# Designs tried in a protein design run: peptides against a protein of PDB entry 4AID. Part 62

Target 1, 242 residues: chain A of PDB entry 4AID
Amino acid sequence: FDIKRKTIEWGGKTLVLETGRIARQADGAVLATMGETVVLATAVFAKSQKPGQDFFPLTVNYQEKTFAAGKIPGGFFKREGRPSEKETLVSRLIDRPIRPLFVKGFKNEVQVVVTVLQHDLENDPDILGMVAASAALCLSGAPFMGPIGAARVGWVDGAYVLNPTLDEMKESKMDLVVAGTADAVMMVESEIQELSEEIVLGGVNFAHQQMQAVIDAIIDLAEHAAKEPFAFEPEDTDAIKA

## One batch from the design tools (peptide; made by RFdiffusion4, then SolubleMPNN)

Design b2_p14_2_s2 (from b2_p14_2, 7 letters changed)
Fold by OpenDDE base, seed 1:
Structure b2_p14_2_s2 (fold): chain B 242 residues (1-242), chain A 14 residues (1-14)
Amino acid sequence: as target 1 above (242 residues)
Amino acid sequence: SEAARRRAALLRAA
């Protein structure tokens, strides 16, 4: 196997991005690890547009299924069935920042699947899943103008905390999830307890600064492991207005 | 590869 790996220190934790070991049938596939939390992101895209396709058919599916049985001693086998509320929310958190970064006029089917393989009960796989999905898209050859980074910011003891643990989050007055490119914030989602707008805006800025190391890590991985860019020319929409 | 460098250049120019 031609395995490529990028490792960085990020918020006092080791982030590992790996490709080439698993899911090689996908256009892009990344194993991402932080602590003992492990996710697999896969990106697959159709090589042609369906006749009459009028919208961009992006599907994002985040899954905390059966392999995460380490999460609960006692077997919450969530039945094969409807996504949990968390799985639905995280699928949207991944979708929101990546959707606008596809080349305008690209209407080939794209599927992003994020699967939680392991969970350490400290590091939430949602942020790791966002990072892994971004990396998988960057490796795929799809006309995706990423990468995105992502970060969670807490407010504990009067300070910002990058990617707080589940235990640190109990004492946090803020749950702020940010995703963005190198140059722009693309998405903010926040739950806040009695904090000033100044602290929240400072949290968005802190998140955007801290995610640059992740963006750089994805770019470095892509320089070594990305597929050839898919040849896509948008149909000249200007020719229909004449 | 040259491929990977071209892709990374697109990702940096976005």
Scores: peptide ipSAE 0.030, ipTM 0.730, DockQ to the pose 0.880
Fold by OpenDDE base, seed 3:
Structure b2_p14_2_s2 (fold): chain B 242 residues (1-242), chain A 14 residues (1-14)
Amino acid sequence: as target 1 above (242 residues)
Amino acid sequence: SEAARRRAALLRAA
């Protein structure tokens, strides 16, 4: 197997991005690991547009597989076939920053699937899922103008904490999720308890700075393992306005 | 290859 791996230290934890072992039939596939939390992201795109397709058909599905009772918080009521509230929310967190980064006029079907394979009960798989989805898209050859990075920022004991553990989050006055490119913040989602706007804006900047190492890691992985870019030329819509 | 240059350009033009 031609396995490519990138490993970085990120917020005092080891982040591993791996491709070439699993889901090789996908356009892009990445195993991402942080601590003992493991996710698989797959990206698949259609090689043609459907006749009459008027919108960009991107679907993002985040799934936490219910292992036996006790290893995934909230697992007791997952009915087979419907996403939980968490899975729906995380699917949107992944969708929001990636959707604008596709080349304008690309309307081929794109499916991103993020599956939680293991959960350590310390590292939330949502941020890891965002990173893995970004990496899978960059490997796929789809006309995606990524990568994105992502980070969670907490505020614990008067300091910013990068990707706080589930236990540190109980003491955090901030749950700030940021996603962005190297140059721009693309998405902010926040729950905040009695913090100044200055602290929150500082948290966004902190997240964007800390995700650069992840963006660089995805680029390095893509340079070594990405498929050839899909030949897509957007229709020159400017020629119809003259 | 030209494709590798286009890939590197796509990843750097983002």
Scores: peptide ipSAE 0.030, ipTM 0.716, DockQ to the pose 0.476
Fold by OpenDDE base, seed 2:
Structure b2_p14_2_s2 (fold): chain B 242 residues (1-242), chain A 14 residues (1-14)
Amino acid sequence: as target 1 above (242 residues)
Amino acid sequence: SEAARRRAALLRAA
């Protein structure tokens, strides 16, 4: 078993990214841990395009499985077969920042699956799922122009808080989820209570700064564990130089 | 960081 692991301190918590133990049949697979919250991200991509494929067939599926339900609020009532509202929202949060980072003209099927294996009731799996999905794609050999990082920012007692706990979030005037590359913010999702635009913009900047450590950790993991890049030549070579 | 950008670019150019 060739297990590669990257560990960083991030917002006063240990983030662990691991590959090579689980889901080896995937193109990329990452086990990500923060606190006692654990997610498995897998990336699988088709090695050919389907005839007549006119759009990029990316699917992102975030799942909080019933076996994790002992640590997930409301998890005991999850019947197999339909995503919850949360699972649907988080799937979109993961999809939004990664979708534009695939090489133009790539129309092979890509499936990203993020499975919550454990929840600690402090660390939300969504941010961890975004990070894990990014890492899994970077390991896969897919023509993905990541990594992305992600961060949640709260505003508690007049200060920014990186990845607030679920309890700190009850006191937070801001729920700001940001995803981005090293160079750009790709996605912002925010719920805000009576805060100035300046504080919100400062929160986006704070998130983008704080996610750099995660981006660097994914890069370091990929340098040691990524598969060979899939040989893909886009029909339009000018689209790669932009 | 510029170093992260270069590493990411290297992973993309491979």
Scores: peptide ipSAE 0.038, ipTM 0.743, DockQ to the pose 0.139
Fold by OpenDDE base, seed 4:
Structure b2_p14_2_s2 (fold): chain B 242 residues (1-242), chain A 14 residues (1-14)
Amino acid sequence: as target 1 above (242 residues)
Amino acid sequence: SEAARRRAALLRAA
Protein backbone atom coordinates (compact mmCIF):
# COMPACT_ATOMS: atom_id res chain seq x y z
CA PHE B 1 0.00 0.00 0.00
CA ASP B 2 1.35 3.45 -0.86
CA ILE B 3 0.15 5.28 2.24
CA LYS B 4 0.69 9.02 2.44
CA ARG B 5 0.28 10.72 5.80
CA LYS B 6 0.43 14.29 7.01
CA THR B 7 0.58 15.01 10.74
CA ILE B 8 0.33 18.44 12.33
CA GLU B 9 -0.19 19.86 15.77
CA TRP B 10 -3.42 21.85 15.70
CA GLY B 11 -4.97 23.56 18.71
CA GLY B 12 -2.85 21.44 21.05
CA LYS B 13 -4.04 18.21 19.37
CA THR B 14 -2.51 15.97 16.73
CA LEU B 15 -4.33 16.05 13.40
CA VAL B 16 -3.51 13.17 11.05
CA LEU B 17 -4.57 13.09 7.41
CA GLU B 18 -3.98 9.74 5.70
CA THR B 19 -4.64 8.42 2.21
CA GLY B 20 -3.94 5.20 0.31
CA ARG B 21 -5.09 2.57 2.85
CA ILE B 22 -8.90 2.69 2.65
CA ALA B 23 -11.49 3.35 -0.07
CA ARG B 24 -9.01 3.20 -3.01
CA GLN B 25 -11.94 2.92 -5.44
CA ALA B 26 -13.00 6.50 -4.67
CA ASP B 27 -11.58 9.39 -6.67
CA GLY B 28 -10.32 10.76 -3.35
CA ALA B 29 -10.29 9.19 0.10
CA VAL B 30 -8.91 10.54 3.37
CA LEU B 31 -8.82 9.05 6.82
CA ALA B 32 -8.63 11.90 9.31
CA THR B 33 -7.87 11.49 13.00
CA MET B 34 -7.91 13.94 15.88
CA GLY B 35 -7.48 12.44 19.30
CA GLU B 36 -9.33 9.15 19.01
CA THR B 37 -12.04 10.56 16.73
CA VAL B 38 -11.68 9.07 13.25
CA VAL B 39 -13.54 9.94 10.06
CA LEU B 40 -13.33 8.63 6.51
CA ALA B 41 -14.13 11.07 3.73
CA THR B 42 -14.60 9.87 0.17
CA ALA B 43 -15.11 11.93 -2.95
CA VAL B 44 -16.45 10.44 -6.17
CA PHE B 45 -17.33 12.34 -9.32
CA ALA B 46 -18.84 11.37 -12.64
CA LYS B 47 -16.57 11.67 -15.67
CA SER B 48 -19.42 13.03 -17.80
CA GLN B 49 -22.43 15.28 -17.40
CA LYS B 50 -25.93 13.83 -17.74
CA PRO B 51 -27.89 15.09 -20.74
CA GLY B 52 -30.12 18.00 -19.71
CA GLN B 53 -28.34 18.54 -16.36
CA ASP B 54 -29.19 22.16 -15.49
CA PHE B 55 -27.70 22.39 -11.98
CA PHE B 56 -24.54 21.20 -10.22
CA PRO B 57 -25.47 17.82 -8.65
CA LEU B 58 -23.35 17.84 -5.49
CA THR B 59 -24.42 15.47 -2.72
CA VAL B 60 -22.81 15.56 0.70
CA ASN B 61 -23.63 12.77 3.13
CA TYR B 62 -22.29 12.87 6.67
CA GLN B 63 -23.06 9.72 8.66
CA GLU B 64 -22.31 8.51 12.17
CA LYS B 65 -22.27 4.71 12.03
CA THR B 66 -23.25 3.04 15.30
CA PHE B 67 -20.96 0.12 14.40
CA ALA B 68 -17.97 2.21 15.41
CA ALA B 69 -16.43 0.19 18.27
CA GLY B 70 -16.43 3.51 20.19
CA LYS B 71 -19.27 5.06 22.16
CA ILE B 72 -21.18 7.43 19.90
CA PRO B 73 -23.35 9.73 22.06
CA GLY B 74 -27.03 9.20 21.30
CA GLY B 75 -26.12 5.96 19.47
CA PHE B 76 -29.48 4.28 19.47
CA PHE B 77 -29.41 1.89 16.51
CA LYS B 78 -29.79 4.26 13.60
CA ARG B 79 -31.12 1.75 11.13
CA GLU B 80 -29.83 2.27 7.62
CA GLY B 81 -32.40 4.98 6.98
CA ARG B 82 -33.15 8.67 7.10
CA PRO B 83 -30.25 10.84 8.36
CA SER B 84 -30.62 12.15 11.87
CA GLU B 85 -31.05 15.86 12.42
CA LYS B 86 -27.33 16.09 13.36
CA GLU B 87 -26.24 14.20 10.24
CA THR B 88 -28.43 16.47 8.09
CA LEU B 89 -27.02 19.63 9.70
CA VAL B 90 -23.38 18.50 9.42
CA SER B 91 -23.94 17.45 5.80
CA ARG B 92 -25.07 21.04 5.14
CA LEU B 93 -22.08 22.47 7.06
CA ILE B 94 -19.77 20.54 4.73
CA ASP B 95 -21.82 21.35 1.59
CA ARG B 96 -22.06 25.13 2.11
CA PRO B 97 -18.34 26.04 1.87
CA ILE B 98 -17.38 23.47 -0.82
CA ARG B 99 -20.24 24.03 -3.30
CA PRO B 100 -19.10 27.53 -4.43
CA LEU B 101 -15.52 26.28 -4.98
CA PHE B 102 -16.29 24.01 -7.92
CA VAL B 103 -15.42 25.41 -11.34
CA LYS B 104 -18.39 27.27 -12.81
CA GLY B 105 -20.21 25.17 -15.38
CA PHE B 106 -19.12 21.84 -13.86
CA LYS B 107 -22.35 19.80 -13.69
CA ASN B 108 -21.01 16.27 -13.30
CA GLU B 109 -22.35 14.36 -10.29
CA VAL B 110 -20.17 14.72 -7.18
CA GLN B 111 -20.69 12.64 -4.07
CA VAL B 112 -18.90 13.38 -0.83
CA VAL B 113 -19.42 10.84 1.94
CA VAL B 114 -18.08 11.40 5.43
CA THR B 115 -18.32 8.42 7.76
CA VAL B 116 -17.54 8.62 11.44
CA LEU B 117 -15.55 5.49 12.23
CA GLN B 118 -14.68 6.31 15.84
CA HIS B 119 -15.63 8.97 18.38
CA ASP B 120 -13.57 9.75 21.49
CA LEU B 121 -16.34 11.80 23.17
CA GLU B 122 -13.99 14.83 23.24
CA ASN B 123 -13.44 15.78 19.61
CA ASP B 124 -16.59 16.36 17.56
CA PRO B 125 -16.31 14.61 14.17
CA ASP B 126 -18.05 17.50 12.33
CA ILE B 127 -14.94 19.74 12.03
CA LEU B 128 -12.81 16.70 11.30
CA GLY B 129 -15.34 15.69 8.66
CA MET B 130 -15.15 19.13 7.00
CA VAL B 131 -11.34 18.90 6.88
CA ALA B 132 -11.42 15.32 5.59
CA ALA B 133 -13.99 16.17 2.90
CA SER B 134 -11.82 19.08 1.73
CA ALA B 135 -8.76 16.84 1.60
CA ALA B 136 -10.61 14.05 -0.25
CA LEU B 137 -11.80 16.54 -2.90
CA CYS B 138 -8.27 17.93 -3.31
CA LEU B 139 -6.96 14.38 -3.87
CA SER B 140 -9.75 13.39 -6.27
CA GLY B 141 -8.80 15.38 -9.37
CA ALA B 142 -12.26 17.02 -9.40
CA PRO B 143 -12.30 20.70 -10.52
CA PHE B 144 -12.47 21.86 -6.91
CA MET B 145 -10.85 25.20 -6.09
CA GLY B 146 -10.03 24.19 -2.52
CA PRO B 147 -8.77 23.30 -0.07
CA ILE B 148 -10.99 24.63 2.63
CA GLY B 149 -10.04 24.58 6.25
CA ALA B 150 -12.53 24.50 9.09
CA ALA B 151 -12.46 25.33 12.77
CA ARG B 152 -14.78 25.50 15.74
CA VAL B 153 -14.20 28.39 18.10
CA GLY B 154 -15.41 28.52 21.66
CA TRP B 155 -15.38 31.34 24.18
CA VAL B 156 -14.30 29.91 27.53
CA ASP B 157 -13.11 31.95 30.51
CA GLY B 158 -12.93 35.11 28.40
CA ALA B 159 -10.72 33.60 25.67
CA TYR B 160 -11.04 32.00 22.25
CA VAL B 161 -10.56 28.23 22.24
CA LEU B 162 -9.79 26.36 19.03
CA ASN B 163 -11.87 23.17 18.63
CA PRO B 164 -13.04 22.96 22.25
CA THR B 165 -13.76 19.53 23.62
CA LEU B 166 -17.36 18.53 24.18
CA ASP B 167 -16.80 19.21 27.88
CA GLU B 168 -15.25 22.65 27.26
CA MET B 169 -18.21 23.44 24.97
CA LYS B 170 -20.58 23.08 27.96
CA GLU B 171 -18.84 26.14 29.47
CA SER B 172 -18.49 27.98 26.15
CA LYS B 173 -20.58 31.06 25.40
CA MET B 174 -19.94 30.56 21.69
CA ASP B 175 -20.23 27.72 19.22
CA LEU B 176 -18.73 29.25 16.10
CA VAL B 177 -18.00 27.06 13.08
CA VAL B 178 -16.00 28.71 10.32
CA ALA B 179 -14.88 27.32 6.98
CA GLY B 180 -12.76 29.07 4.40
CA THR B 181 -9.98 29.03 1.85
CA ALA B 182 -6.54 30.48 2.47
CA ASP B 183 -7.85 33.83 1.23
CA ALA B 184 -11.53 33.96 2.23
CA VAL B 185 -14.13 32.94 4.76
CA MET B 186 -16.73 30.86 2.91
CA MET B 187 -19.11 29.91 5.71
CA VAL B 188 -19.97 30.94 9.24
CA GLU B 189 -22.42 29.16 11.51
CA SER B 190 -22.81 30.38 15.06
CA GLU B 191 -24.70 29.87 18.27
CA ILE B 192 -23.95 32.74 20.63
CA GLN B 193 -24.86 33.38 24.26
CA GLU B 194 -24.85 37.10 25.11
CA LEU B 195 -21.57 38.02 23.37
CA SER B 196 -20.73 41.23 21.55
CA GLU B 197 -20.47 41.35 17.77
CA GLU B 198 -16.81 42.33 18.26
CA ILE B 199 -16.07 39.05 20.08
CA VAL B 200 -17.89 37.08 17.36
CA LEU B 201 -16.02 38.84 14.54
CA GLY B 202 -12.79 38.26 16.43
CA GLY B 203 -13.75 34.58 16.62
CA VAL B 204 -14.21 34.41 12.84
CA ASN B 205 -10.79 35.97 12.33
CA PHE B 206 -9.25 33.61 14.91
CA ALA B 207 -10.79 30.60 13.16
CA HIS B 208 -9.57 31.74 9.74
CA GLN B 209 -6.03 32.23 11.07
CA GLN B 210 -5.99 28.85 12.86
CA MET B 211 -7.28 26.90 9.84
CA GLN B 212 -4.28 27.96 7.69
CA ALA B 213 -2.19 25.13 9.17
CA VAL B 214 -4.89 22.66 8.07
CA ILE B 215 -5.07 24.17 4.59
CA ASP B 216 -1.28 23.87 4.31
CA ALA B 217 -1.45 20.25 5.52
CA ILE B 218 -4.06 19.37 2.88
CA ILE B 219 -1.92 21.02 0.18
CA ASP B 220 1.15 19.07 1.32
CA LEU B 221 -0.83 15.81 1.25
CA ALA B 222 -2.20 16.64 -2.21
CA GLU B 223 1.29 17.38 -3.59
CA HIS B 224 2.23 13.78 -2.74
CA ALA B 225 -1.03 11.90 -3.36
CA ALA B 226 -3.46 13.85 -5.59
CA LYS B 227 -4.66 12.30 -8.83
CA GLU B 228 -4.13 14.10 -12.08
CA PRO B 229 -6.63 16.94 -12.52
CA PHE B 230 -9.73 15.94 -14.44
CA ALA B 231 -9.66 17.61 -17.83
CA PHE B 232 -12.68 19.91 -17.74
CA GLU B 233 -13.41 22.80 -20.04
CA PRO B 234 -16.50 24.79 -19.08
CA GLU B 235 -18.90 25.30 -21.95
CA ASP B 236 -18.83 28.98 -23.01
CA THR B 237 -22.61 29.25 -22.51
CA ASP B 238 -22.33 30.05 -18.80
CA ALA B 239 -19.83 32.89 -19.42
CA ILE B 240 -22.45 34.92 -21.36
CA LYS B 241 -24.94 35.09 -18.45
CA ALA B 242 -22.65 36.86 -16.00
CA SER A 1 2.87 32.09 3.34
CA GLU A 2 3.27 33.12 -0.32
CA ALA A 3 4.35 29.53 -1.05
CA ALA A 4 1.12 28.18 0.47
CA ARG A 5 -0.93 30.70 -1.54
CA ARG A 6 0.89 29.65 -4.73
CA ARG A 7 0.35 25.96 -3.93
CA ALA A 8 -3.32 26.58 -3.18
CA ALA A 9 -3.51 28.57 -6.40
CA LEU A 10 -1.84 25.69 -8.28
CA LEU A 11 -4.42 23.28 -6.86
CA ARG A 12 -7.04 25.83 -7.92
CA ALA A 13 -5.56 26.44 -11.39
CA ALA A 14 -5.30 22.76 -12.20
Scores: peptide ipSAE 0.024, ipTM 0.704, DockQ to the pose 0.167

Design b2_p14_2_s3 (from b2_p14_2, 5 letters changed)
Fold by OpenDDE base, seed 1:
Structure b2_p14_2_s3 (fold): chain B 242 residues (1-242), chain A 14 residues (1-14)
Amino acid sequence: as target 1 above (242 residues)
Amino acid sequence: SAAARERAARLRAA
């Protein structure tokens, strides 16, 4: 097995991005680890467009499987089949920043699946899932103009905290999730308790600065492990308006 | 590959 790994220090934690060991049948597959939280992201895309396809058919599915809950005391048997509220929200958090980064006119089916394999009860797998999904797409060969990075920002004791633990989040006046490219913020989601707009905007900037190390790590992994780019030429739709 | 580096270069230049 040709295993490629990138390791960085990120917010005082070790982030590991690995490819080549698991899900080799996918177009892209990344195992991401932070602390003892582990996620598997897979990207698969169709090599042709369906006849009459009028929209871009991107599906994102984030899932916290019950076997990862073996370390979570009180993990109710989620009935197989319906995503939880969290799984639905995180699937949208991943979808929102990646959807606009596909080449215009690409209408082949794309499926991104993020599976939580382990949870340490400190590091939330949502941010890790966003990073892993970005990396898997960059490795896949799909016409994706990423990577995205992602970060959670807290406000604890009058300071920004990068990717606060679940315990630090209890004391946080802010839950700010940001995703972006090297050059742009693509998505913000925020829950805020009595903070100024200046502190919130500073949190977005802090997140965008802190995610650059992750973007660089995904690029470095892709340089060593990405598949050949899928040959896609959009049909010249400008010629039909003449 | 050269194409993986070209892709990564496009990913850095985007």
Scores: peptide ipSAE 0.043, ipTM 0.776, DockQ to the pose 0.744
Fold by OpenDDE base, seed 5:
Structure b2_p14_2_s3 (fold): chain B 242 residues (1-242), chain A 14 residues (1-14)
Amino acid sequence: as target 1 above (242 residues)
Amino acid sequence: SAAARERAARLRAA
């Protein structure tokens, strides 16, 4: 197995991005760990466009259906069913920042699947899932103009907290999720309790600064483990309107 | 590969 791993310290936690151990049949696959929370992101893309495909067919599927929780004996077997509200929301949180970053005119099917393998009950797998999905896409060879980073920002005791624990989030006046590239904020999602717009904007900037280490880690992993870029030439759609 | 390094270099230079 050609296993590549990047490890960084991020918000006082160890972030590990690993590829080459599992899901090698995917175009990109990343095992991401933060604390004892573990997610698998896979990216798969079609090598041709379907006849009559008129839109970009990106599907993002985040799943918490079957994971081990910490040291508790007994995997949480949630019954096969419709995505939970959380799974649906997190799937959208991952979709929103990545969708605009595909090369214009690319209409091959892309499927991103994020599976929570382990949950430590401290670190929410959503941010980790966003990071892992970004990394998997960068490794895949798809015409994705990422990476994105992501961060959650809390406001606890009058300070910004990067990726607060689930317990710290109970005391937080802000749940701010930000995703972006090195240069741009691509997505903001926020739940706020009586905070000024200035504090929120400061939180967005803080998130964007803190995610640079993650972006750099994904780039470093991609330099060592990315597949060849898929040869895609966008059809000159401007020539058909003339 | 060279192309993967070029893409990563492009990702760093963007």
Scores: peptide ipSAE 0.053, ipTM 0.780, DockQ to the pose 0.640
Fold by OpenDDE base, seed 3:
Structure b2_p14_2_s3 (fold): chain B 242 residues (1-242), chain A 14 residues (1-14)
Amino acid sequence: as target 1 above (242 residues)
Amino acid sequence: SAAARERAARLRAA
């Protein structure tokens, strides 16, 4: 077993990114841990394009496994086979920042699956899922121009808080989710209560600064564990316009 | 971006 692991301190919590132990049949697979919250991200991509494929077929599926007794909020009413509203929303949060980062003209099927394996009731698995999905794609050999980082920012007692706990979020006047590359913010999603635009913009900047350590951790993991890049030459679509 | 290509090239050359 060639297990590669990166560990960083991030917002006063230990973030662990691990590959090589599980889901070896995937193109990329990452086990991400923060506190006692654990997610598995897998990335799989087709090695050929389907005939007549006109759009980029990326699918992102975030799933929270219902464990039997009380460890996942909202677990009592998951009908077998349909994503919850939360799972649908988090799948979109992961999709939005990663979709633009694929090489233009790549139209092979890509599937990202994020599975919550454990939830500590303090650390929300959504941010961890975004980070894990980014890492899994970077390891896969797919023509993905990541990594992305992600962060949640709260506003508690007149200060920014990186990845507030579920209990700290009850006192937060801001739920700000940011995803980006090292160089750019790619996605912002925010719920805000009575805060100035200046505080919100400061929160976006704070998130983007704080996610750099995660981006660097994914890069370090990928340098040691990424598969060979898939040989993809984009068709020179500029030659048809001459 | 050119920077994203360069980072991806570095990630790919390791």
Scores: peptide ipSAE 0.050, ipTM 0.747, DockQ to the pose 0.110
Fold by OpenDDE base, seed 2:
Structure b2_p14_2_s3 (fold): chain B 242 residues (1-242), chain A 14 residues (1-14)
Amino acid sequence: as target 1 above (242 residues)
Amino acid sequence: SAAARERAARLRAA
């Protein structure tokens, strides 16, 4: 068992990224923990393209499994249920920033599965799921041009708050989810209450700054635990120019 | 981006 772990302090909480213990059959697998919220991200990719595949077949599936010891808010124990509205939303939040970061012309099937294993009722597993998915992809050897980081930003008492708790979010005038690379914001999703554009833009910048520590943590983990890159060369017509 | 390519190349060379 070769277990690699990266631990950082992030927004006053300990973020742990672990690989090598769980889901070893995946191309990449990361157990991510923040507080007592725990997610498992797995990345699997096909080693060949299907005949006639015309689009990039990326599937992201976020799942809040209800454990017998705790009701995840919004998660009922459905053995074979359609994704909840939350699971569908979070799956899209993960998909949006990662999809454009695959090498153009790569049309092998990619499956990212994020499973909530534990929820502390303070730390939302969505941000953690985004981080874990990014890390799992970086470890997988897939032609993924990540990592992404992610952050939630609140506005509480006239200040930005990184990854506010569910209780702090009740007092927040902003729910701003940002995902990005080291160099660029890739996704913004925001719900705001009577805030200026300046505050919102400042929140995006704050998020992007704060996620750099996560990006660096994923890199450090990948340097020690990434699989060999999958040998994929895009056709010249599929070459990304920039 | 070229920067993302270089970063991913570093991640892959490690």
Scores: peptide ipSAE 0.040, ipTM 0.734, DockQ to the pose 0.108

Design b2_p14_2_s4 (from b2_p14_2, 6 letters changed)
Fold by OpenDDE base, seed 2:
Structure b2_p14_2_s4 (fold): chain B 242 residues (1-242), chain A 14 residues (1-14)
Amino acid sequence: as target 1 above (242 residues)
Amino acid sequence: SAAAAARAAALRAA
């Protein structure tokens, strides 16, 4: 087993990205850990396009499994087989920033599955799931122009807080989720209580700055563990430069 | 973007 691991300190917490142990049948698979929250991201892509495929068939599925539900807020009422509202929302949070980063003209089926394996009740699996999905895609060989990083930003006691705990979030005037590349913010989702636009914009900038360490960690992992790039030549090579 | 393509190329060349 060729297990590769990257560990960084991030927002006062240890982030671990691991590949090579689990889901080795996927094109990319990453176990991500922050605190005691653990997610598995898998990326699988078709090696050919379906005849008549006119759109990019990306599916992102975030799942909080029943075995983790004993530590997941609201987990007590999960009917097996339908995504919860949370699972649907987080699937979209992961989808939104990654979808535009695939090479234009790539229309092979891509499936990203993020599974919460453990929850510590402090670190929300959504951010970790975004990071893990990004890493899994970077390892997969898919024509993905990532990585993305992600961060949650709170506003507590007049300061930005990177990835506040679920308890710190109760005191936060801001729930700001940002995802982006090294160069650009790709997605913002925010709930804000009586804060100036300046503070919010500062929060986006803070998030984007803080996620660079995660982006760099994904790159370092990919340098050691990425599969050979899928040989994909888009019909329009100028679309790669856009 | 050219930057994203360059980064992806770097990820793929490593």
Scores: peptide ipSAE 0.016, ipTM 0.597, DockQ to the pose 0.106; fails the geometry check
Fold by OpenDDE base, seed 4:
Structure b2_p14_2_s4 (fold): chain B 242 residues (1-242), chain A 14 residues (1-14)
Amino acid sequence: as target 1 above (242 residues)
Amino acid sequence: SAAAAARAAALRAA
């Protein structure tokens, strides 16, 4: 087993990104841990385009497995066949920032699967899932122009809090999820209670600054564990504008 | 950005 691991301190918590132990049949696979929350992200991509494919076929599936259901709130009613509302929302949160980062003209099927293996009831697996998905894509060799980082920002006692616990979030006036590259914010999702636009914009900036350590950690992991890049040349669409 | 492309190229060249 060629296990590669990156560990960083992030928001006062240890973030671990690991590859090489599990899901080796995927193009990329990352086990991400923060506290006792554990997610597995896998990325798989087709090595050819389907005939007549006119759109980019990216599928993101976030799922919370029944094995973690003893520690996941509401786990007693998970039917094995339909995503929960949370699973649907988190799948979209992961999809939104990654979709525009694929090389233009790439229309091979891409499947990202994020599986919650363990939940500590403190660290939400959504942010961890976004990070893990980004890392798995960077390891895969797919024509993905990542990494992305992600962060949740709370507003507790008049201050920004990076990745507040589920208990701290009860006291938070903001639930701000941000994803971005090193250079740009790609996605913002926000629920706010009686906060100024200035505080919200400051939260976006705070998130983007704090996610740089995660982006760097994914880069470091990829330098040691990424597969060879898939040979993809976009069709020169500039030749159609002449 | 050219920098994002360069980083992605570096991630792919490692």
Scores: peptide ipSAE 0.024, ipTM 0.669, DockQ to the pose 0.110
Fold by OpenDDE base, seed 1:
Structure b2_p14_2_s4 (fold): chain B 242 residues (1-242), chain A 14 residues (1-14)
Amino acid sequence: as target 1 above (242 residues)
Amino acid sequence: SAAAAARAAALRAA
């Protein structure tokens, strides 16, 4: 197998992005690891638009499978068939920053699936899932103007913490999730306890700075492992308004 | 630790 791997140190943890071992039938597939938390992201896109398709049909599914539940709090019986509240929330966290980065007029079906394969009880798979989804899209050849990076920022003992552990988050006055490109913040989600706007804005800037290493790592992986770009020309709908 | 140095570098860049 032609396995490509990028490894970086990120927030004092090793982040590994790998492609070519599993899910090779997808357009893009990335195995991402941080600590003992492991996620698989796959991106698949249709090579044609459905007749009469008027919106962009992007679907994002984040899944914490029951086999990982031996280390996931609350995982005793996810009935096969409905996403949990967490799975629904994280699916939206992944969707929000990636949706606007597709080329305007692209209306082929796109499916992103993030599967938690392992959880270490320290590193939350949501941020790792956002990173893996971004990487899988960049490898796919889809007309996606990424990568995005992502980061969680905590506020513990009067300082910013990049990707706090689940135990560090119990002492954090901030849960700030940021996603963005190299140039822009695309999404912010935050829960804050009695912090100034200055600290929160500083947290967004900190997140955006810290995600650059991840963006660069995805670019480096894509340079070595991306598929050829899908040939897509948007229909010139502006020529009908003249 | 490398983590403490990264935190201190980030706080100086903000």
Scores: peptide ipSAE 0.008, ipTM 0.500, DockQ to the pose 0.026
Fold by OpenDDE base, seed 5:
Structure b2_p14_2_s4 (fold): chain B 242 residues (1-242), chain A 14 residues (1-14)
Amino acid sequence: as target 1 above (242 residues)
Amino acid sequence: SAAAAARAAALRAA
């Protein structure tokens, strides 16, 4: 097994991105670990467009599997079948920033699956899932103009907190999730309790700054483990609008 | 591989 691993310190926690151990049949596959929270992201893309495909068929599925239920709050039998509200929201949270980063005109089917394998009850798998999905896409060969980073920002005791624990979040006046590239913020999702716009904007900037270490870590992993880029040339659609 | 390095460079330049 050719296992590649990148480890960084991020927000006072160790982030590990690993590829080459499991899910080798995927185009990209990343095990991401922060604390004792572990996620598997897989990216698979079709090597051809379906006849008559008129939209970009990206599907993102975030899943908290019941086998991790002994380490996931509320681990009562999730019936196999319907995504929870959390799984639906996090799937959308991952989808939003990655969707616009695919090369225009690419209409091959893309499937991103993020599976929570372990939860430590401190580190939320959602941010880790966003990071892992970005990394898996960057390894895959798909025409994805990432990486994205992601960060959660709290506001605790008059300060920004990067990826606050679930316990710190109880005292936080802000739940701000940001995703972006090196150059741009791609997505903001926020729940705010009586904070000024200045504090919120400062939180977005803080998140974007703090995610650069993750972006760099994904790039470093991709330099060592990425598949060859899929040869995709977009049809020159500008020639039809003249 | 040279392809992985070229890709990472393209991802940094995008």
Scores: peptide ipSAE 0.018, ipTM 0.620, DockQ to the pose 0.782

